# Peptides against a protein of PDB entry 4J2C: the designs that were tried, part 25

Target 1, 107 residues: chain A of PDB entry 4J2C
Amino acid sequence: MEDPFFVVKGEVQKAVNTAQGLFQRWTELLQDPSTATREEIDWTTNELRNNLRSIEWDLEDLDETISIVEANPRKFNLDATELSIRKAFITSTRQVVRDMKDQMSTS

## One batch from the design tools (peptide; made by RFdiffusion4, then SolubleMPNN)

Design b2_p13_2_s4 (from b2_p13_2, 7 letters changed)
Fold by OpenDDE base, seed 3:
Formats: structure tokens, sequence, C-alpha cells
Structure b2_p13_2_s4 (fold): chain B 107 residues (1-107), chain A 13 residues (1-13)
């Protein structure tokens, strides 16, 4: 079986890109109320939250796979470079999500 | 999703 880590990684990246677009629109709507409807604000907010939740869910699973690999190195035989790239992706993506969530909570 | 199912099979079984 092919390692599906990169597939889930791709889904996470897609959700991040979507969330970033929604976040940008969210900020625009709040900065210029004259161009915003409550319906669009609510829709954008809900879609953004859903994407962020999806990302966080996938990141938890991806993070767990790293723990499994490290506990069973002979079974998976991933090199150190690949493992570092996977860890870095999770760390950096969590930071991106955190930054958006922090801004949403303080607006 | 299919990807999540594959992840489960690959890493947890």
Amino acid sequence: as target 1 above (107 residues)
Amino acid sequence: SEAREKLRKFYYE
C-alpha cells in the first residue's frame, strides 16, 4: 500500500488555501460594513470555522502517524529527512491556523 | 474520507 500521508497533507493544504481566502474575505467584510450583509458574514464565518476544524482534525491524525512511525521505525523505515519535513509541515500549519483563530477571537 | 481510511489502514493496522 502507498503511504497516504501526502494525500492527507494535500487535503490539509487545500483546506488551508481555502481558509486563507475565506479569512481575507472575512476581514474585508468586517472592515467595511457598508459592503457586507449579515448573511455573507455568517456564511463566511461558518465556512472558515469548518475549514479550520477540518485542518486541525487532519493535523492531529498526521501528528499521530509520526508518533507511530517513531515507535515502529523498522515497520515504516522512513528516513530522517522525510520525517523532519512531515513534522515541519504540521508545526507550520498549526501556526497558520492559530494565527487566524487568534485574529478571529479578538475581532 | 478515502484518504483518512487509507491512513487508518496504513498506520494503524
Scores: peptide ipSAE 0.555, ipTM 0.924, DockQ to the pose 0.952
Fold by OpenDDE base, seed 1:
Structure b2_p13_2_s4 (fold): chain B 107 residues (1-107), chain A 13 residues (1-13)
Amino acid sequence: as target 1 above (107 residues)
Amino acid sequence: SEAREKLRKFYYE
């Protein structure tokens, strides 16, 4: 069986890209209420939250796989470079999500 | 999802 980590990684990245677009629109709607309908605000907010939640869920699973690999190195035979790349992706993506969530919570 | 299921099978079995 092929390692499915990169497949989930790809899905996370797609969700991040979507969330970033939604976040930009979200900020625009809040910055100029005269151009915003309640329907669009609600839709954008819900879609954004859903994407962020999905990302966080996947990141937790991906992070756990790293722990499993590190606990069972012979079983998976991943080198340090590969593990570093995976860890960096999770760390940086969590930061991106955190930044958006922080701004949403303080708006 | 299919990807999540594959992840489970690959890493937990």
Scores: peptide ipSAE 0.556, ipTM 0.924, DockQ to the pose 0.956; fails the geometry check
Fold by OpenDDE base, seed 2:
Structure b2_p13_2_s4 (fold): chain B 107 residues (1-107), chain A 13 residues (1-13)
Amino acid sequence: as target 1 above (107 residues)
Amino acid sequence: SEAREKLRKFYYE
């Protein structure tokens, strides 16, 4: 069976790209209220929140897989470099999400 | 999702 880590990773990457686009629009709407309708603000905010929540959920699952691999190294036989890449992906992606959430909560 | 289900099967079973 193929390791599904990369499948979920790909889904997370797509969700991040979508979230970043929504975040940009969210920022633009707040910067120029004259061009923003309540409907678009609400829609953009909700879509952004949903994407961020989806990412966080997937990252938790991915993070758990790392714990499982580290607890059972002989079963999975992962290269140390690959494991580092997986960890780095989770860490960096969490930071990207955190940055967007921080700006949304403090704006 | 299908991907999440695959994760479960691969890593927990």
Scores: peptide ipSAE 0.555, ipTM 0.924, DockQ to the pose 0.940
Fold by OpenDDE base, seed 5:
Structure b2_p13_2_s4 (fold): chain B 107 residues (1-107), chain A 13 residues (1-13)
Amino acid sequence: as target 1 above (107 residues)
Amino acid sequence: SEAREKLRKFYYE
C-alpha cells in the first residue's frame, strides 16, 4: 500500500488555501461595513471556521502518524529528513491556523 | 474520507 500521508497533506494544503481566501474576505467585510451584510459575514465566518476545524482534525491525524513511525521506525523506513519535513509541515500549518484564529477571536 | 481511511489502514494495521 502506498503511504497516504501525502494525500492527506494535499487535502490540508487545499483547505489552508481555501481558509486563507475566506479569511481575507472576512477581514475585508469587517474593514468596510458599507460593502458587507451581516448575512455574508456570518456565512464567511462559518465557512472559515469549518475549514479551520477540518485542517486541525487532519493535522492531529498526521501528527499521530509521526508518533507511530517514531515508535516503529523499521516498519516504515522513513529517514530523518522525511520525518523532519513532515513535522515542519504540521508545525507551520498549525501556526497559520492559529494566527487566523487569534485574529478572529480578538475582533 | 477515503484518504483518512487509507491513513488509518496504513498506519494502524
Scores: peptide ipSAE 0.552, ipTM 0.924, DockQ to the pose 0.933; fails the geometry check

Design b2_p13_3_s1 (from b2_p13_3, 5 letters changed)
Fold by OpenDDE base, seed 4:
Structure b2_p13_3_s1 (fold): chain B 107 residues (1-107), chain A 13 residues (1-13)
Amino acid sequence: as target 1 above (107 residues)
Amino acid sequence: SEAREKLREYYYE
């Protein structure tokens, strides 16, 4: 079996792109109420939250794989560079999610 | 999801 880490990583990246689009729309709706309906605001907000939650869930799973690899280095035989790339992806993606969540919580 | 299932199979089994 091929390492499925990159598959989940790809799904996370797609969800991030979707969330960023929803976040942009969310911001636009709140900045100009004349262009917004309550229905669209609610829909956009819910979709955004669902996407962010999905990302966070996948990131937890990906993060756990890091611990498993580090605890079983001979089984997986990943080099330090690959492991660093995986860790960096998780860290940076969490930051992107956090930034959106922080802005949503203050609006 | 299928991806999550494969993740479990690869890393936990």
Scores: peptide ipSAE 0.560, ipTM 0.920, DockQ to the pose 0.950
Fold by OpenDDE base, seed 1:
Formats: C-alpha cells, structure tokens, sequence
Structure b2_p13_3_s1 (fold): chain B 107 residues (1-107), chain A 13 residues (1-13)
C-alpha cells in the first residue's frame, strides 16, 4: 500500500484554499452591510466554519501519523527531511486556521 | 472518507 499522507495533505490544502476565499468574502460582507444579505452571510459563515473544522480534523489525523512514525521508525523508514516537511505543513496550516478563527471570534 | 480510511489502515495495521 502507498502512503496516503500526501492524499490527505492535498485534501487539506484544497480546504485551506477554499476557506481563504470564503474568509475574504466573509470580511467583505461584514465591512459593507449594504451589499450583504443575511442569507449570504449565513451561507458564507457556515461554509467557512465547515471547511475550518474539516481542516482541523484532518490535521489531527496527520499529526497522529507523525507520532506513530516517530514511535516506529523502522516500520515506516521515513527520512528526517520528509518528516520535517510533514511537521512544517501541519504547523503552518494550523497557524493559518488559527488566524482566521481569531478574526472571526473578535468580529 | 476513503483517504482517512486508508490513513488508518496504513498507519495502524
């Protein structure tokens, strides 16, 4: 079986890209209420929250795989560079999600 | 999802 880590990583990246677009629209709607309908605000907010939640869920799974690999290095034979790349992806993506969530909670 | 299931199979089996 091929390592499915990159498949989930790809799904996370798609969700991040989608969330970033939704977040931009969310910001625009709140900045100019005259151009915003309650329906669009609700839709955008819900879609954004759903994407963020999906990302966080996948990141937890990806993070767990790293722990498993580190506990069983001989079984998986991942080199240090690959492991670092995976860790960096999780860390940076969590920060992106956190930044959006922080702005949503303070608005 | 299928990807999540594969993740579980690959890393926990």
Amino acid sequence: as target 1 above (107 residues)
Amino acid sequence: SEAREKLREYYYE
Scores: peptide ipSAE 0.559, ipTM 0.921, DockQ to the pose 0.925
Fold by OpenDDE base, seed 5:
Structure b2_p13_3_s1 (fold): chain B 107 residues (1-107), chain A 13 residues (1-13)
Amino acid sequence: as target 1 above (107 residues)
Amino acid sequence: SEAREKLREYYYE
């Protein structure tokens, strides 16, 4: 069986791109009320939150795989470089999500 | 999702 980590990683990356687009629109709607309806604000906010939740869920699963690999290094034969890349992806993606959530919580 | 299912299969089996 092929390692499905990269498949989930790809799904996360797509969700991040979608979330960033929604976040941009969310920001625009709040900064220019003349172009915003309550309906669009609510829709955008809901879609954004759904995407962020999906990302966080996948990141938890990906993070768990790291722990499994580290506990069973010979079973998976991943070198330190690859593990570092995987960890960095999770860390940086969590930061991106956190930044968006922080801005949403203060609005 | 299928990907999530495969993840569980690969890492827990």
Scores: peptide ipSAE 0.556, ipTM 0.919, DockQ to the pose 0.925; fails the geometry check
Fold by OpenDDE base, seed 3:
Structure b2_p13_3_s1 (fold): chain B 107 residues (1-107), chain A 13 residues (1-13)
Amino acid sequence: as target 1 above (107 residues)
Amino acid sequence: SEAREKLREYYYE
């Protein structure tokens, strides 16, 4: 079996890209109420939240794989550089999600 | 998802 880490990573990245688009629209709708309907605001907000939750869920799973690999280094035999890249992805993606959530909570 | 299922199989089994 191939390591599915990067498959999940790809799904996370897709969700991030989607969330960023939704976040941009969300911002636009709130900044110009004359162009916004309540229906679109609600839809955008819900879709954004769904994507963010999906990302957070996947990141938890990905983060756990790191712990498993580190606890069983001989089983997986991951390169140190690869492991660092995986960790960096999780860290940076969490920050991206956090930034969007923070802005949503303060608006 | 399929990917998540594979993740479980690969890392937990």
Scores: peptide ipSAE 0.560, ipTM 0.921, DockQ to the pose 0.952

Design b2_p13_3_s2 (from b2_p13_3, 7 letters changed)
Fold by OpenDDE base, seed 2:
Structure b2_p13_3_s2 (fold): chain B 107 residues (1-107), chain A 13 residues (1-13)
Amino acid sequence: as target 1 above (107 residues)
Amino acid sequence: SSAREALRKFYYE
């Protein structure tokens, strides 16, 4: 059985790219109300929130796998460098999500 | 999702 970590990682990366595009549009709509309709603002906001929640959900699962691997090193036999890369991905992605959420909460 | 299910099977079973 192949390790599905990278499959979920790929889905997270795609969701991040989507969220970043939505976030850009969200900021544009709020910065220039003349270009915005209520419908687009609501749609963009909801889509953005949904993507962010999806990312956070997947990151929780990915983060848990790290704990499982570290608790059972003989079962999984992952290289230390690979494990570090996985941890770094989770940490950096959480930061990206947090930055967007922080800006949304202060607007 | 199928990926999430695969993750559960791989790491928890």
Scores: peptide ipSAE 0.577, ipTM 0.925, DockQ to the pose 0.952; fails the geometry check
Fold by OpenDDE base, seed 3:
Structure b2_p13_3_s2 (fold): chain B 107 residues (1-107), chain A 13 residues (1-13)
Amino acid sequence: as target 1 above (107 residues)
Amino acid sequence: SSAREALRKFYYE
């Protein structure tokens, strides 16, 4: 059976890219209210939040797989380098999400 | 999702 970790990772990365685009638009709308409609602000905000929640959900699942692998190393036979890469992806992606959420909460 | 289901099957079964 193929390890689906990379599939979920890919979906997370796609959601991150989408969120970053939405975040940029969100910032632009707030910076120039004369060009912004309430409808677009609301739509952008909702889409952004949905993507961020999706990312956080997937990261929780991915993070749990790390624990499972570490508890059953012989079952999965993942080397330390690969585990480190997976952990780093989760950590860095959580930071990206946190940064966007922090800016949204302070604006 | 399909990916999440695959994840469950691979890591929990």
Scores: peptide ipSAE 0.573, ipTM 0.924, DockQ to the pose 0.928
Fold by OpenDDE base, seed 4:
Structure b2_p13_3_s2 (fold): chain B 107 residues (1-107), chain A 13 residues (1-13)
Amino acid sequence: as target 1 above (107 residues)
Amino acid sequence: SSAREALRKFYYE
């Protein structure tokens, strides 16, 4: 059986890219109200929040797999480098999400 | 999702 970690990782990366685009649009709409409708603001906000929520959900699952692997090293046979890369991905992605959420909460 | 299900099967079986 193939390790599905990278499949979920790919889905997270896709969601991050989508969220970053939505976040940029969200910022633009709020910076220039003359070019924005309430409908677009609401749509953009909802889509952005949905993507961020999806990312956070997947990151929780990915983070759990780290604990499982570390508790069962012989079963999964992952080297230290790969495990570090997985951990770094989760950490850095959480930070990206946090940064967007922090800016949204203050606007 | 299918990916999430695969994740559960792979890591918990």
Scores: peptide ipSAE 0.573, ipTM 0.924, DockQ to the pose 0.940; fails the geometry check
Fold by OpenDDE base, seed 1:
Order: structure tokens, then C-alpha cells, then sequence
Structure b2_p13_3_s2 (fold): chain B 107 residues (1-107), chain A 13 residues (1-13)
């Protein structure tokens, strides 16, 4: 059976791109309230939060798989480079999410 | 999701 890690990774990447677009709009709406209605602000905020939560959920799952692999290296036969790429993806993506969340919480 | 289910089957079983 094929390793599905990259499938979830791809879904996370897509969600990140969506979130970044929503975040940009969110920022624009709050910087100039005349550009949109309260309804759009609420919609954008909710969509953004939902996307971020989805990403965080997937990242937790992906991170857990890494722990499983490291505990059972022979079963999965992943090389160090592949494992590093996976870890780096999770770390960097978490940072991207954190940055958006931090900015939202201070607004 | 299908992908999440695949993860479960691949890594946890």
C-alpha cells in the first residue's frame, strides 16, 4: 500500500494557500472598514479560523505518523532525508499558522 | 476524510 503522507501533506498545502488568501482579505477588511460589510468580515474570519483548525488537525496527525515511524523504523523503511523533509514541513507549516493566529489575536 | 483514513490504515494497523 502506498504511503498516504504526501496526500495529507498536499491537502495541508492547499489549505494553507486558502488560509493565506483569507488572511490577506481579513487584514484588508480590518484596515479599511469601508471596503466591506460586517458580514464579509465575519465570513472571512470564520472561514479563516476553520481553515487554520483544519491545518492544525492534519499537522497533528502527520506529526504522530513521524513518531510512529521513528518507533518502528524497519517497518516503514524511510530514509533520513525523507523523514527530515516531513519534519520540516510540519515545523514550517505550524509556524505559518502560528503567525496568522498571533496577528488575529492581537487585532 | 479518505486521506485521514488512509493514514490510519497505513500507520496504525
Amino acid sequence: as target 1 above (107 residues)
Amino acid sequence: SSAREALRKFYYE
Scores: peptide ipSAE 0.574, ipTM 0.924, DockQ to the pose 0.953

Design b2_p13_3_s3 (from b2_p13_3, 8 letters changed)
Fold by OpenDDE base, seed 4:
Structure b2_p13_3_s3 (fold): chain B 107 residues (1-107), chain A 13 residues (1-13)
Amino acid sequence: as target 1 above (107 residues)
Amino acid sequence: SEARQKLREFYFS
């Protein structure tokens, strides 16, 4: 079986792009209430939250694979560079999600 | 998703 890490990584990246689009719309709706309906605000908010939760869910699994690889180095045989790239992706993506969540919690 | 399931099969089993 091929390593599916990159496939899930790709799904996360796509979900981040979707979330960023929803976040932009969410911001626009709240900045100009005259152009916003309660229905669109609620829909956008819910979709955004759902996307963010989905990303966080996948990141948890991706993060766990790091621990598994480090505990079983001979089984997976990943070099330090690849492992660092994977860790950096998880860390940076979590930060992107956190930034959006922080702004939503203050609005 | 299928990818998530494969991830679990590859790493967690």
Scores: peptide ipSAE 0.579, ipTM 0.933, DockQ to the pose 0.937
Fold by OpenDDE base, seed 1:
Structure b2_p13_3_s3 (fold): chain B 107 residues (1-107), chain A 13 residues (1-13)
Amino acid sequence: as target 1 above (107 residues)
Amino acid sequence: SEARQKLREFYFS
């Protein structure tokens, strides 16, 4: 069986890109009420929340896999470089999600 | 997703 980590990583990356687009639209709608409909605001908000939730869910699993690998290095046989890349991805992605969530909660 | 399921199978079994 092939290591599926990179596949889930790819799905997270796509979800991040989608969320960033939704976030921009969300800010536009709130900044110009004359152009915004309640329906679009609600749709955009819900889609954004769903994407962020999906990302966080996947990141949790990805993060756990790192812990498992570190506890069982011989079983998975990953090198230090690959492990660092995986950790960096999770850390940076969590920050991106946090920034969007923080702005949404203060609006 | 299938990827998520495979992840669980690969790492958490």
Scores: peptide ipSAE 0.584, ipTM 0.934, DockQ to the pose 0.910
Fold by OpenDDE base, seed 3:
Structure b2_p13_3_s3 (fold): chain B 107 residues (1-107), chain A 13 residues (1-13)
Amino acid sequence: as target 1 above (107 residues)
Amino acid sequence: SEARQKLREFYFS
């Protein structure tokens, strides 16, 4: 079986890009109420939250795979460089999500 | 998703 980690990683990256676009629109709507309807604000907010939750859900699974690999190194045979890249992706993506969530919670 | 399902099968089984 092909290692599906990179596929899920790709889905997370896509969701991050989508979330960042929604976050930008969310910011614009709040900055200029004259161009914003309540309906679009609500839709944008909900879609953004959904994307962020999806990302966090996937990151939990991706993070667990690292623990599994480290506990079973002979089964998966991933080198240190690959593991480092995977860990860095999870860490940096969590930070991106956290930054958006923090800004949303303080608005 | 299909990818998530494969992830679970590959790593968690």
Scores: peptide ipSAE 0.583, ipTM 0.934, DockQ to the pose 0.936
Fold by OpenDDE base, seed 2:
Structure b2_p13_3_s3 (fold): chain B 107 residues (1-107), chain A 13 residues (1-13)
Amino acid sequence: as target 1 above (107 residues)
Amino acid sequence: SEARQKLREFYFS
């Protein structure tokens, strides 16, 4: 079996792109009520929340794999560079999600 | 997803 980390990473990246688009629309709807309906606001908000939740769920699993690899270095042939890239991805993606969630909670 | 399941199988088993 080949390492599926990059596959899940790719799914997370796609979800981030989707969330960013939804977040932009969410912001636009709230900034210009004349172009917004309650239905679209609710739909956009729900879709955004669902995407963010999906990302967070996958990130938890990805983060867990880091701990497993570090606890079992002989079982997994990963160099320091690869591990660093994986950690950086998780950290930066969590920050992106956190920023969107913070703005949603304070708007 | 299939990828998620494979991830768990690869790392958690």
Scores: peptide ipSAE 0.580, ipTM 0.933, DockQ to the pose 0.937

Design b2_p13_3_s4 (from b2_p13_3, 6 letters changed)
Fold by OpenDDE base, seed 3:
Structure b2_p13_3_s4 (fold): chain B 107 residues (1-107), chain A 13 residues (1-13)
Amino acid sequence: as target 1 above (107 residues)
Amino acid sequence: SEAREALRKFYFE
């Protein structure tokens, strides 16, 4: 069976890229109300929140796989370098999400 | 999703 970690990682990365685009538009709309409609603000906000929730959901699962691998090293045979890369991805992605959420909550 | 299902089968079972 093929390791699906990287497939989920790819979906997370796509959602991050989408969220970053939506976040940029969100900030633009708030910075210039004359170009913003309530409909676009609401749509952008909702889409952004949905993407962020999706990312967080996937990160929880990915994070748990790390624990499972570490508890069962013989079953998965992942080297330390790969585990470090996976952990770093989860950590850095959580930070990206947190930064966007923090800015949204303080606007 | 299909990917999430694969993840479940690979890691959680």
Scores: peptide ipSAE 0.560, ipTM 0.928, DockQ to the pose 0.971
Fold by OpenDDE base, seed 2:
Structure b2_p13_3_s4 (fold): chain B 107 residues (1-107), chain A 13 residues (1-13)
Amino acid sequence: as target 1 above (107 residues)
Amino acid sequence: SEAREALRKFYFE
C-alpha cells in the first residue's frame, strides 16, 4: 500500500496556491474599493476563508501522522530526512496560513 | 476525500 502523505501534501499545496491568489485579490479589492462590488468582496473573502480552513484541516491530519510515525518507527520505516521534510512542510505552510489570517483579522 | 480516506486507513488503522 502506497503512503498517501504526498497525496494530501499535494492537495494542500494546491489549496495554498489558490488561497494566495484569492488573498491577492482580497487585498486589491480592499485597497481600491472602486474596483469591487460588495458581492465580489464577500465572495472572495468566503472563498479565501474556506480554502484556509481546508488547508488547516489537512495540516492537522498530516501533523498527527508525524506523531504516529514517531511512535511506531518500525511500522513505517521512514528516515530522518523524510520526517524532517514533512515537518518542515507542515510548519512552513502553517506560517503562510497564519500570515494571511493575521492580515485579514487586522485589515 | 479519497486522499483523506487513504490517509486514515494508512496511518490511523
Scores: peptide ipSAE 0.560, ipTM 0.928, DockQ to the pose 0.950
Fold by OpenDDE base, seed 1:
Structure b2_p13_3_s4 (fold): chain B 107 residues (1-107), chain A 13 residues (1-13)
Amino acid sequence: as target 1 above (107 residues)
Amino acid sequence: SEAREALRKFYFE
């Protein structure tokens, strides 16, 4: 069986890109109400929340795999560089999500 | 998803 980490990583990356687009639209809608309908605001907000939730869910699983690998290094035999890349991805992605959530919560 | 299931099988089992 091949390591599926990168597959989930790819799905997260896609979700992040989607979320960033939704976030931008969300910002635009709230900044100029004349161009916004309540329906679009609600849709955008819900879609954004759903994407962010999905990302966070995947990140939790990915993060747990890191812990498992580190606890069982012989079993997985990952090199330090690969592990570092995985950790960095999780950390940076969490920050991206956090930034969007913070901005949404202050609106 | 299939990816999540694969992840489970690969790492958690």
Scores: peptide ipSAE 0.560, ipTM 0.928, DockQ to the pose 0.950; fails the geometry check
Fold by OpenDDE base, seed 4:
Structure b2_p13_3_s4 (fold): chain B 107 residues (1-107), chain A 13 residues (1-13)
Amino acid sequence: as target 1 above (107 residues)
Amino acid sequence: SEAREALRKFYFE
């Protein structure tokens, strides 16, 4: 059985790219109200929030796998470098999500 | 998703 961590990681990265695109549009709409309709603002805001929640959901599962691997090192046989890469991905991705959420909450 | 299910089977079960 192959390790599916990288598959979920790839899905998270794709979702991050989508969210960043939505965030850019969200920023543009709010920076120039003359070019924005309430409908598009609402749609973009909702889509962005949904994407961010989806990312956070996957990150929680990925983060839990780290704890499982560390509790069962012989079962999974992952070296320190691999675990470091996985942890760094989760941490950095959470920061990207947090930055977008912070800007949305202060708007 | 299929990937999420695979993750659960591999790590959680």
Scores: peptide ipSAE 0.559, ipTM 0.928, DockQ to the pose 0.946; fails the geometry check

Design b2_p13_4_s1 (from b2_p13_4, 7 letters changed)
Fold by OpenDDE base, seed 3:
Structure b2_p13_4_s1 (fold): chain B 107 residues (1-107), chain A 13 residues (1-13)
Amino acid sequence: as target 1 above (107 residues)
Amino acid sequence: SLEELRKYIESLL
């Protein structure tokens, strides 16, 4: 089978962009209640949480591929730079998600 | 392509 990492990476990046947009709206709605309805707040919150959960789930699968490759270096022969890029993507994306979740839990 | 990724992972195990 062909390595689909880059495809999933792109999908995760798209989900992150969507989540960031939702998070921005979420913040705006909570900062100015006069412009917000409870319905929009709830919808935005749910959509945001769904996106974040989806991202986290995808990252777990991506992370598993890293572990498998590292356990079998001769089999896959991935370039060290490419492996580092993959690891960095997972780490940085997890941090982005964590930051949004932390702010949501503190609100 | 989550399904494709899962199939890929399974093929590696």
Scores: peptide ipSAE 0.215, ipTM 0.793, DockQ to the pose 0.708
Fold by OpenDDE base, seed 5:
Structure b2_p13_4_s1 (fold): chain B 107 residues (1-107), chain A 13 residues (1-13)
Amino acid sequence: as target 1 above (107 residues)
Amino acid sequence: SLEELRKYIESLL
């Protein structure tokens, strides 16, 4: 079976871009109440949270693949560079999600 | 592709 990591990575990246757009709008709405409705704030907030949860779920699955590979180094032939790239992607993406969540939780 | 990933993971376990 083929390794679908790069495909899922791409999907996560798209989801991150979407979330960042929603987060930007969320921030704008809260910073300028005169241009905001409760309905748009609620919609944006819900969409954003849903996207973030989806990303986190995908990252967990991606992280599991790495754990399996690291537990079975003789079975898998991923070089150190590729493994590092995969780890870095998960780590950095988790940070991006965490930053948005932190700002949302303090509002 | 999430489904494919799930199947892939399951195949590794």
Scores: peptide ipSAE 0.229, ipTM 0.802, DockQ to the pose 0.743
Fold by OpenDDE base, seed 4:
Structure b2_p13_4_s1 (fold): chain B 107 residues (1-107), chain A 13 residues (1-13)
Amino acid sequence: as target 1 above (107 residues)
Amino acid sequence: SLEELRKYIESLL
């Protein structure tokens, strides 16, 4: 079976971009109540949380593939560079999600 | 996709 890591990576990247847009709108709505409705605040908040949860879910599965590859290096044709790229993607994406979640929890 | 990844992982376990 073909390694679908890059496909899921792309999907996660799209979800991150979506979340960042929602996060920006979320901050704008809370900063200027005159331009915000309760309905939009609730919708934006829910969509943002859903996207963040989706990203975290995918990252867990991607992270598992790393463990499997490292446990079976002979079965996979991934060099050190590719493995490093995959690990870095997971780490950096988790940080982006965490930063948004931290800001949401303080509001 | 996530479904494909799940199948891939399961095939490796």
Scores: peptide ipSAE 0.222, ipTM 0.797, DockQ to the pose 0.737
Fold by OpenDDE base, seed 2:
Structure b2_p13_4_s1 (fold): chain B 107 residues (1-107), chain A 13 residues (1-13)
Amino acid sequence: as target 1 above (107 residues)
Amino acid sequence: SLEELRKYIESLL
């Protein structure tokens, strides 16, 4: 079976971009209540949370693939550079998600 | 997709 890491990576990145757009709107709605309806606030908040949750779920699975590869290096022929790129993607993406979640939890 | 990744992971275990 082919390694689908890059496909999932692309899907996660797309979800991150979507979440960032929702987060921007969420911030705008909270900063200027005159432009916000309860319906839009609720919708934006829920969509944002759902996107973030989906991203976190995918990152967990991606992270598991890393663990499996590292536990069985002879079964896989990924070089150190590729493995580093995959790890960096997971780490940086988790940070992006965490930053948004932290701001949402304090608002 | 997530489903493909799941199948891939399962194939590795």
Scores: peptide ipSAE 0.225, ipTM 0.798, DockQ to the pose 0.687

